# Ledger of designs, part 57: peptides against a protein of PDB entry 3MAZ

Target 1, 99 residues: chain A of PDB entry 3MAZ
Amino acid sequence: VLNPMPACFYTVSRKEATEMLQKNPSLGNMILRPGSDSRNYSITIRQEIDIPRIKHYKVMSVGQNYTIELEKPVTLPNLFSVIDYFVKETRGNLRPFIC
Target 2, 99 residues: chain A of PDB entry 3MAZ as posed
Amino acid sequence: VLNPMPACFYTVSRKEATEMLQKNPSLGNMILRPGSDSRNYSITIRQEIDIPRIKHYKVMSVGQNYTIELEKPVTLPNLFSVIDYFVKETRGNLRPFIA

## One batch from the design tools (peptide; made by RFdiffusion4, then SolubleMPNN)

Design b2_p19_7_s1 (from b2_p19_7, 11 letters changed)
Fold by OpenDDE base, seed 1:
Structure b2_p19_7_s1 (fold): chain B 99 residues (1-99), chain A 19 residues (1-19)
Amino acid sequence: as target 1 above (99 residues)
Amino acid sequence: SKELEEEQKEWKEMLEKIK
């Protein structure tokens, strides 16, 4: 069965996502969640390189694609590709949170 | 270790790239 949303998608707030990542870092460090606007999303990550750091990224729905709001925006065909992008660009440092 | 420091530096650079 093909799921319409990535496994790390949760209908949680920014605060809840942060708490989830902080409480169980062994389960992953990246969550996809609903954005403030309809059809838009946000990515919350928790990196532990030097010190724990929480960051949020906007993922905007543009037509049939999705654009990650970065200094140099990245447009991808679907949310699965968005998750894959974060994983690959960090060589696995970021992993989808699986609860 | 030096290897860990280098890897962490690389991660920071990659994260900055996607910041």
Scores: peptide ipSAE 0.036, ipTM 0.608, DockQ to the pose 0.059
Fold by OpenDDE base, seed 4:
Structure b2_p19_7_s1 (fold): chain B 99 residues (1-99), chain A 19 residues (1-19)
Amino acid sequence: as target 1 above (99 residues)
Amino acid sequence: SKELEEEQKEWKEMLEKIK
């Protein structure tokens, strides 16, 4: 079975993504969603360290790669690698939201 | 957005601490 998009990709708004993560934390805490512009995306995460916190990251398509917009940008070859980056960077603290 | 980048900087630092 061909899956062209990561399993945690959903065609939802920022608000909807936040609600999804809040309602079912046990299913994961990271969602990939469409950005405001074509070919761009956003990642919404919900981490519970001291208190629950929601954050959003912009993922911009640049050529055939994707760049996470940070002060020090991170460029990766595909969206699967973007998801993998967030998982590995947190040693699994972040997990893709799977319904 | 500069505001977004500033917030992301803080989170990046936090993410680095928990890895």
Scores: peptide ipSAE 0.046, ipTM 0.581, DockQ to the pose 0.622
Fold by OpenDDE base, seed 5:
Structure b2_p19_7_s1 (fold): chain B 99 residues (1-99), chain A 19 residues (1-19)
Amino acid sequence: as target 1 above (99 residues)
Amino acid sequence: SKELEEEQKEWKEMLEKIK
């Protein structure tokens, strides 16, 4: 079954996303949410390497692809690939928040 | 702010190094 958007996508604000991750860390630590622009998004994560840390990443729509704004940008074909990238790059440390 | 962007820059760098 294919969903139109990744399972961890929620129409929430930066603040709400942070609260969701803090309240139920067992459900995952990564949320995809709308950005300021209708075609842009943001990824909010809560990682606990040394101490709990909340970080936000921009996912910009570029043509028919999406670019994760990192020091060295990464461009992917769709949002599902974006989520997969974060999971794989962190070897599973990051997991989509499933409520 | 400059502080926020610098903090995020370091974090983003970490993610890239995990590759």
Scores: peptide ipSAE 0.051, ipTM 0.606, DockQ to the pose 0.418; fails the geometry check
Fold by OpenDDE base, seed 2:
Structure b2_p19_7_s1 (fold): chain B 99 residues (1-99), chain A 19 residues (1-19)
Amino acid sequence: as target 1 above (99 residues)
Amino acid sequence: SKELEEEQKEWKEMLEKIK
């Protein structure tokens, strides 16, 4: 089976992504979505530690790789690795939203 | 619980690193 994009990828806006995560938190708390008028992407997360917090991260296509725009940028070979990064860095606290 | 509190603290620290 061909799977060109991560399962948590949805062609939704920032607002829609936020609403999806808020409506069904049991399905996951991380969504990958298209960037605004670009070939790039954005990651929207809803982290619940003390209180629910929504954050958005830019994932820029750079050459054959992708760079997560963080204080200290992280470059990865593909979008699957980007998702994996968020999962691993949070020790599983972040999970792909599977609708 | 204290254990949960410690885990949450670690998560916060990790999140700060990925901001």
Scores: peptide ipSAE 0.035, ipTM 0.605, DockQ to the pose 0.059

Design b2_p19_7_s2 (from b2_p19_7, 9 letters changed)
Fold by OpenDDE base, seed 2:
Structure b2_p19_7_s2 (fold): chain B 99 residues (1-99), chain A 19 residues (1-19)
Amino acid sequence: as target 1 above (99 residues)
Amino acid sequence: SEELKEAQKEFEELLKKLE
């Protein structure tokens, strides 16, 4: 079965993504969503330790790759790799939101 | 990523305080 988009991808707004993560934190804390610009995406995360912390990251489509907008940008071959990067870099503290 | 690593470090430090 082909899965062109990561399981945590949802066609939702920044606000909706935040609400999803807040409502069901047990389902995950990371959502990939469409960006405001064509072929770009955004990642919304919700990390909860002392208090909930929401952050958003821009994922830019560059050619056939994707670049995560960080102080030191990271370019990856596909969106699945982008999600994997966030999971691994945080040692699993970030998990894709699965409804 | 240095930014994500720093965020993770902060996360882990906060966890230690709550243990």
Scores: peptide ipSAE 0.076, ipTM 0.662, DockQ to the pose 0.115
Fold by OpenDDE base, seed 5:
Structure b2_p19_7_s2 (fold): chain B 99 residues (1-99), chain A 19 residues (1-19)
Amino acid sequence: as target 1 above (99 residues)
Amino acid sequence: SEELKEAQKEFEELLKKLE
């Protein structure tokens, strides 16, 4: 049984996530979705200025924590902290997609 | 994170060109 998940978590594919963000950019530009493995996840973000830019990040379950796969990995205690990290590091530019 | 900060910096630079 899964514990409560962040509001921006959706059981969608990479393609579906991209479509969701494209259709309703006013609702947010970041979603959390299932990864290739049962305990792993992925973050999909969409930023639009000159042209749409989509990026995906792996969030790996490591023990009781989660590691964001970046050039310099960041480990956090839960998925809520992961979402918070993306928001804070981008000074609020990234916002969880709430639908 | 340096990677996220760099991505955000790129975004902000693009905004400056439009504003």
Scores: peptide ipSAE 0.094, ipTM 0.670, DockQ to the pose 0.120
Fold by OpenDDE base, seed 4:
Structure b2_p19_7_s2 (fold): chain B 99 residues (1-99), chain A 19 residues (1-19)
Amino acid sequence: as target 1 above (99 residues)
Amino acid sequence: SEELKEAQKEFEELLKKLE
């Protein structure tokens, strides 16, 4: 049984996610997507500072929690918390892509 | 995280240069 997913979750590939963010930057700059052949997920972001920059982060399912693969990993209780973490840690610069 | 905070700091610094 699947629980509700964050609004910025889309069953798309890395390439498709990048294209979505590039085509409609006004709708947000962060997408949550399924990992490759696994129960894990990935976060794709597109930040525009001087030029557009794309980055991908792995979100690993660990037990009932999720760990964001960073130099210093961060573990959170659910995917909603993962999205919230990205938003808060970047002071709102990152916003979930809502289409 | 420190990594994300550092990225945000870099972003803010770049914004200052563009203003």
Scores: peptide ipSAE 0.064, ipTM 0.657, DockQ to the pose 0.114
Fold by OpenDDE base, seed 3:
Structure b2_p19_7_s2 (fold): chain B 99 residues (1-99), chain A 19 residues (1-19)
Amino acid sequence: as target 1 above (99 residues)
Amino acid sequence: SEELKEAQKEFEELLKKLE
């Protein structure tokens, strides 16, 4: 049984994710992608306010949950919640990249 | 997350200056 992944999930590298966000910023500014380690993921964001800024966050699989590697880590039950967290905490500034 | 909230505050301040 394979559970569905968030719409902004793409099997791309860090470099490819950055290029996707740069090429079509109108489609969103947040991508979920595979991490370097199995069962882990990474979030790549591109915020364009004064100048474009790229940041990457680690999303670590911990048991049946996921922990976002922030200064103060946040643990959530699934990847959909992880995406929702980024959207809500930034009041919509971050939006899932939908190609 | 305080880290993300702080980033949002900075974003809002910058938008205010550009609008």
Scores: peptide ipSAE 0.091, ipTM 0.675, DockQ to the pose 0.109

Design b2_p19_7_s3 (from b2_p19_7, 7 letters changed)
Fold by OpenDDE base, seed 2:
Structure b2_p19_7_s3 (fold): chain B 99 residues (1-99), chain A 19 residues (1-19)
Amino acid sequence: as target 1 above (99 residues)
Amino acid sequence: SEELKEEQEEWKELLEKLK
């Protein structure tokens, strides 16, 4: 039995996630989606700092934890924590896409 | 290819730089 997923998780492709974020920026700017491999995930964001920019991050399943593939990787206990990390580290600039 | 592109999640910037 799978545990509940974060509200911003969608079974969409990289392209679809980009389109979702572009079409409805008021709903949020961060999507969690399936990665290329079974237990991996990706984060797609659309930040509007200077100009709108789409970025994709890898979230690797490692044991029972998840590692955000950053220059200095960050390991967290669950996907909810992953989303929280993105929100907190950007001081709310990133918000989960909720539709 | 689009498949390869979709698998390339190469952004690794520290989140502090995204503030």
Scores: peptide ipSAE 0.242, ipTM 0.687, DockQ to the pose 0.208
Fold by OpenDDE base, seed 5:
Structure b2_p19_7_s3 (fold): chain B 99 residues (1-99), chain A 19 residues (1-19)
Amino acid sequence: as target 1 above (99 residues)
Amino acid sequence: SEELKEEQEEWKELLEKLK
């Protein structure tokens, strides 16, 4: 059973997420999407600091928590916290895609 | 590098590039 999901969660593929972000950058630059047939997820972002760049981060289910696969992994209690982390740690550079 | 393997979801640098 899944609890409520963050507003930027969409049941889309990597390709679809990329297209969504490219088409409407004003709506946000971060999407949470499901992993392949698993309880894992991925965060797709679109940055345009110098040139447009798409990056994908792994969010792995570990027990009842989630670990963001970074050089220094970050474990959080739920997906809302995961989204919050990306927003806060980038000082608002990343914003959830809301359409 | 992680960037060269864009077909995989393996980016691991967040703070250094985005904050």
Scores: peptide ipSAE 0.220, ipTM 0.711, DockQ to the pose 0.326
Fold by OpenDDE base, seed 4:
Structure b2_p19_7_s3 (fold): chain B 99 residues (1-99), chain A 19 residues (1-19)
Amino acid sequence: as target 1 above (99 residues)
Amino acid sequence: SEELKEEQEEWKELLEKLK
């Protein structure tokens, strides 16, 4: 049984995610997608502060939680919290891509 | 705008964290 996923989750590749964000920036600038392997995920964002910039982050499944791989890792209870973290920490700069 | 400036400051802090 599959649990509900965040609205910005898409079963797309790193390349496809990048193209989606570039093609329709008005729909959002953050996508959650399957990781390269196992029960992990990746976040693709399109920063647009001064110039457009694409970045990717690993979201590792650790036990029953998820850890965003950063210089100082952040562990959260679920994928919804992961998305919320990116939104709130950037004061809305990042918004989930809703197609 | 002042609101935009605030968001930019917060984003800069996150950028340091996100690398």
Scores: peptide ipSAE 0.026, ipTM 0.513, DockQ to the pose 0.059
Fold by OpenDDE base, seed 1:
Structure b2_p19_7_s3 (fold): chain B 99 residues (1-99), chain A 19 residues (1-19)
Amino acid sequence: as target 1 above (99 residues)
Amino acid sequence: SEELKEEQEEWKELLEKLK
């Protein structure tokens, strides 16, 4: 049985995630999606600080935790915490994409 | 491939002020 995933998780490609964020920016600007490996994930964001910018981040499965591949890596216990981290660290600039 | 890009073209910072 698959445990619940964050609401902004979609089984979409890198390209599809970009298109989703571009088409409906009012719905949020952050998507969690499958990574290249089965247990890894990627975060796609569309920040609009000065101009719209698409960025992608790696979320690596490490044991039972997840590590956000940042300059200073951050390890968290679950994907919900990963999403929360992105929201809090950007002080609300990032919001999960909710259809 | 897109998978290759996902592995190699990822960012490591969230905001400029987080540098």
Scores: peptide ipSAE 0.221, ipTM 0.686, DockQ to the pose 0.226

Design b2_p19_7_s4 (from b2_p19_7, 12 letters changed)
Fold by OpenDDE base, seed 3:
Structure b2_p19_7_s4 (fold): chain B 99 residues (1-99), chain A 19 residues (1-19)
Amino acid sequence: as target 1 above (99 residues)
Amino acid sequence: SAELEEEQKEFKEMLEKIK
């Protein structure tokens, strides 16, 4: 059984993700992508609060869960929950990039 | 990396600001 991935997941590099977000900001500002040479993932965001800012975060696969590598780590049951966390915690400031 | 660590810290600050 192959489980689906979040809609904002793209098999792109850090550079490509950055370019995608910069080119079409109206489509969203958050992308989930594969981690480099690993089973882990990364989140790339582009916020425009004062000026455009690109940030990247690690999402580590731990057992059957995923941990967002923050100063105070957050562990969630699946990647959908990871995306939901970024959306909810920012009260909608971050939105999945839907191409 | 140091760059990634800075980004992680800024995310925390951003969350605190938006909440």
Scores: peptide ipSAE 0.037, ipTM 0.600, DockQ to the pose 0.794
Fold by OpenDDE base, seed 1:
Structure b2_p19_7_s4 (fold): chain B 99 residues (1-99), chain A 19 residues (1-19)
Amino acid sequence: as target 1 above (99 residues)
Amino acid sequence: SAELEEEQKEFKEMLEKIK
């Protein structure tokens, strides 16, 4: 069985992801994309709390889990859980970018 | 709400700690 990728996964560069989020904020504000290293990913978000801010997170593959590279790292069982973490942690402020 | 704003602020602070 081939597990699908999260809906907000796109094979785009950091620059392209940033442009996507800036151009169409109504479609969402979070993108999952390939990392520079094999089996690793990156999350690009456009968080609007006070002013719009673009941030990038490293999502490192560790065994069959994934670790979000924060000062206090968070390890989750799959990429769907990674997306859920960002959504829930922001109480819905972050939403997956859906074209 | 004030509660949501506080939670968002805390997350914003966490964002500053991204590697």
Scores: peptide ipSAE 0.058, ipTM 0.636, DockQ to the pose 0.064; fails the geometry check
Fold by OpenDDE base, seed 2:
Structure b2_p19_7_s4 (fold): chain B 99 residues (1-99), chain A 19 residues (1-19)
Amino acid sequence: as target 1 above (99 residues)
Amino acid sequence: SAELEEEQKEFKEMLEKIK
């Protein structure tokens, strides 16, 4: 089965995403969700270095690519690459939330 | 928003520490 969206994509709100990550941390700590604007998304993570911290990031659809709105923007070809970026950059600390 | 920008700045700094 070909899924056009990453497995950690859920049509949930910021609040719901936070609750999902807090309730079942063993299932992962990163969720991709719809943004407030059409074709844009948001990433919600529960990063744990010293203590669990919930953070949110914007992923903007730009043409056929996606840009993570960081101080130094990162542009990637698809949402799967966006998820991969978060995983690799954190050396596995972040993992897609899989229900 | 300013809050989101601060969160993302912190994330980038966090990534540098984790790598």
Scores: peptide ipSAE 0.041, ipTM 0.613, DockQ to the pose 0.732
Fold by OpenDDE base, seed 4:
Structure b2_p19_7_s4 (fold): chain B 99 residues (1-99), chain A 19 residues (1-19)
Amino acid sequence: as target 1 above (99 residues)
Amino acid sequence: SAELEEEQKEFKEMLEKIK
């Protein structure tokens, strides 16, 4: 059974995700995409603090949970929570890309 | 991936600037 995916999930490559965010920044600045040949995912963001910066983060499937690969890993119960984490931790600076 | 590791390391710094 395949559960619904976050609205900002797109079956796109790293390059395509970057282009999407750059072309339409008003639609959001965060995309969830599939990992390469795996059950894992990646988050691509275009964050504007001083200047626009593109960054990518790994989201690894661990059992039925997901772990954001950081120096201090963050494990969450589902992909919706992963998106929420990025939004809340950046106090709304990051917003899911909705097209 | 060394590139990805560097990008993820900077995430913490960006969060600190936003908070």
Scores: peptide ipSAE 0.040, ipTM 0.612, DockQ to the pose 0.805; fails the geometry check

Design b2_p19_8_s1 (from b2_p19_8, 10 letters changed)
Fold by OpenDDE base, seed 1:
Structure b2_p19_8_s1 (fold): chain B 99 residues (1-99), chain A 19 residues (1-19)
Amino acid sequence: as target 1 above (99 residues)
Amino acid sequence: SSADKKELEEDRKKIEEKE
């Protein structure tokens, strides 16, 4: 049985994700997309605290979990938790992009 | 929930995918 992907998952490139977030900031500011390797993903965000900033994070599939590539890596049980992590860490400033 | 928005921790926001 296949589990659904997070609502902000799109099969888009890094460039496309950036453009999506820039063109429609009212729809959200976080996108989950395929990574450079199979079973890996990337998170693209557009956070506008002082000025708009685009950043990308690697989400590596490790066993049955996922690790966000940070100086201090964060491992979570599923992609939904990954999205939740970004939302909670920013106190809701980051929101999944829903088009 | 908090009404205050904040940026990701410096440790996090300074790390970006280079691929």
Scores: peptide ipSAE 0.034, ipTM 0.600, DockQ to the pose 0.055
Fold by OpenDDE base, seed 3:
Structure b2_p19_8_s1 (fold): chain B 99 residues (1-99), chain A 19 residues (1-19)
Amino acid sequence: as target 1 above (99 residues)
Amino acid sequence: SSADKKELEEDRKKIEEKE
């Protein structure tokens, strides 16, 4: 039995995630997806501040926590907190993609 | 593939400048 995942989690590839965000920007601009490694994940975002920009962030599973791979890494207790971090850090500019 | 590591706060600053 699997535990609940964030609403913006989709079992899609990097390419598919990018296409989803580009096709329906009104539904959100952030997707959580499986990483290339077993227990790791990736965040794909599409911000449109000046021009559309696609970015991908690595979310590494470390023990029972998750670390967002940034210049200054951020460790959080669960994937829901990871999504929350992206939302709050951008003051709501990033919003989970909900189909 | 490559992954971005740029701090999210930098993007926040751009948002604030636009608003």
Scores: peptide ipSAE 0.105, ipTM 0.700, DockQ to the pose 0.608
Fold by OpenDDE base, seed 4:
Structure b2_p19_8_s1 (fold): chain B 99 residues (1-99), chain A 19 residues (1-19)
Amino acid sequence: as target 1 above (99 residues)
Amino acid sequence: SSADKKELEEDRKKIEEKE
């Protein structure tokens, strides 16, 4: 049994994710995608505060949890919580990209 | 409801996946 993935998950590369966010910013500004390692993921964001900025974060599978690779790492129980964290942390500035 | 837009914390903003 495999749990469903967040709506903003796409099997795309870093470059493709960047292009998706740049072409259709009205659809959202955050994408979850496969990481370089089989069980890991990456988050690509296009956050526009002063100017548009593209950034990428590693989401590492650790046991049954996921750790967002930050200077002060954040560990969460599932990928839905990972997406929720980015939304809440930015007070809604980040929104999942929905096609 | 409404909330002020903000970036991730400064600590978080310094970290980015390396290509």
Scores: peptide ipSAE 0.041, ipTM 0.616, DockQ to the pose 0.101
Fold by OpenDDE base, seed 5:
Structure b2_p19_8_s1 (fold): chain B 99 residues (1-99), chain A 19 residues (1-19)
Amino acid sequence: as target 1 above (99 residues)
Amino acid sequence: SSADKKELEEDRKKIEEKE
């Protein structure tokens, strides 16, 4: 049993997440999903600044925190903060996918 | 401007999950 998770968390594959975001872009453009390891996750985003672009980011469990795998890594205390980071970093362009 | 909605910074987009 998982502890409370962000509303945009879905137990879906990379492919499924992509399809979800493509099908209903009005519902949001960011999904949190399981990674290859039980304690790791991935973020799938779909931005339409010029053309639709799908990108995936690793969110690695490190101790009691989570590190977003970026050129300059960002470590946050929980997955809710991870979602918040993506929203703030893009000035609200990214929004959690809610269905 | 900083108020404009945009994609993640380029340097942060350098590392993505591999397929």
Scores: peptide ipSAE 0.043, ipTM 0.627, DockQ to the pose 0.105

Design b2_p19_8_s2 (from b2_p19_8, 6 letters changed)
Fold by OpenDDE base, seed 3:
Structure b2_p19_8_s2 (fold): chain B 99 residues (1-99), chain A 19 residues (1-19)
Amino acid sequence: as target 1 above (99 residues)
Amino acid sequence: SEEDKKELKEMREKLLEKE
């Protein structure tokens, strides 16, 4: 039995994620997707402050936790917490893409 | 990339200024 994944998780490529975010920005600006490595993931965001900008972040599986690869890495207990982190740290500017 | 990481930080700082 598999545990549920965050609502913004999609089994899409980097390119597909970018296209999804560009096509329907009103549905959210953050997607969780499979990483290139087994058991790892990536976050794709579309920030639109001055101009639209696409960025990608690695979410590495470390033991039973997940680490967001930033200059100062952040380790969280599950993928739901990862999504929550991006939302909270940007004070709601980033929102999970719900199709 | 490190550039992406820096931009995320800058984005957060800009949001803090507006909030």
Scores: peptide ipSAE 0.030, ipTM 0.597, DockQ to the pose 0.649
Fold by OpenDDE base, seed 5:
Structure b2_p19_8_s2 (fold): chain B 99 residues (1-99), chain A 19 residues (1-19)
Amino acid sequence: as target 1 above (99 residues)
Amino acid sequence: SEEDKKELKEMREKLLEKE
């Protein structure tokens, strides 16, 4: 049983997430999805600054927190904060995909 | 991936430069 999850969380594969973002870019450009482990997740984004780019980021469960795997890792208290980080850090360029 | 980690940093910086 899953605890409350962000609205942009979907139980989809990497491929499915990519297809979702490509098909309906007006609904958002960021999806949270299950990772390889039960407690790990991945963020799939589709940014269009110069050309459309699909990227994937690991969100690793570390104790009661989550670490976004970046050159300089960022640790946050919950998945909602993870989504918030992506939104704020990109000044709204990234938006959660909402069906 | 390592490439993705670098890309996000680059994208953030590009966005900041435009604002």
Scores: peptide ipSAE 0.032, ipTM 0.587, DockQ to the pose 0.736
Fold by OpenDDE base, seed 1:
Structure b2_p19_8_s2 (fold): chain B 99 residues (1-99), chain A 19 residues (1-19)
Amino acid sequence: as target 1 above (99 residues)
Amino acid sequence: SEEDKKELKEMREKLLEKE
């Protein structure tokens, strides 16, 4: 059985994700997508604090958990928690892209 | 990348400062 994926998950490339966020910023600014390696993922965000900036983060599968590759890595139990982390940590500045 | 890691950290700090 396969658990459902977060609503902001799309089977798109890095380039496609960037274009999605740039074209429709009102729909959200965060996308979860497949990583270059199996069972790994990437997060693409579009920040607009001072100027628009596109950034990408690795989300690595570690056992049954997921680790966000940061200076100080953050490990969470599932992908939903990963999305939640980005939302809460930025106090809502980041929102899942929903089209 | 390390640059991305730094950017996220800086963003967090900026956003938290506005709280």
Scores: peptide ipSAE 0.028, ipTM 0.591, DockQ to the pose 0.667; fails the geometry check
Fold by OpenDDE base, seed 2:
Structure b2_p19_8_s2 (fold): chain B 99 residues (1-99), chain A 19 residues (1-19)
Amino acid sequence: as target 1 above (99 residues)
Amino acid sequence: SEEDKKELKEMREKLLEKE
């Protein structure tokens, strides 16, 4: 059985994610994608505060939770919470990319 | 990267300051 994933999850590479965000910025600016390891993920964002900036963040599976690799790591219970964290911490500047 | 981590924090702070 396939567990539900956030709507902004796409099985794309780092490069493809960047291109998706650049092509359709009105659809959102945040993508969740597979990481280098099977149980890990990456978040690709395209923020336009002053100029467009592409950044990538690691989301590591740790036990039953997920840890966002930041200067001060944040551990959350599921990937939906991870997406919510990025949205809330940026006061809505980041929005999940929805086709 | 560590640079990305730092920039996320800084950009979050910039957004907060504009509110």
Scores: peptide ipSAE 0.036, ipTM 0.616, DockQ to the pose 0.722

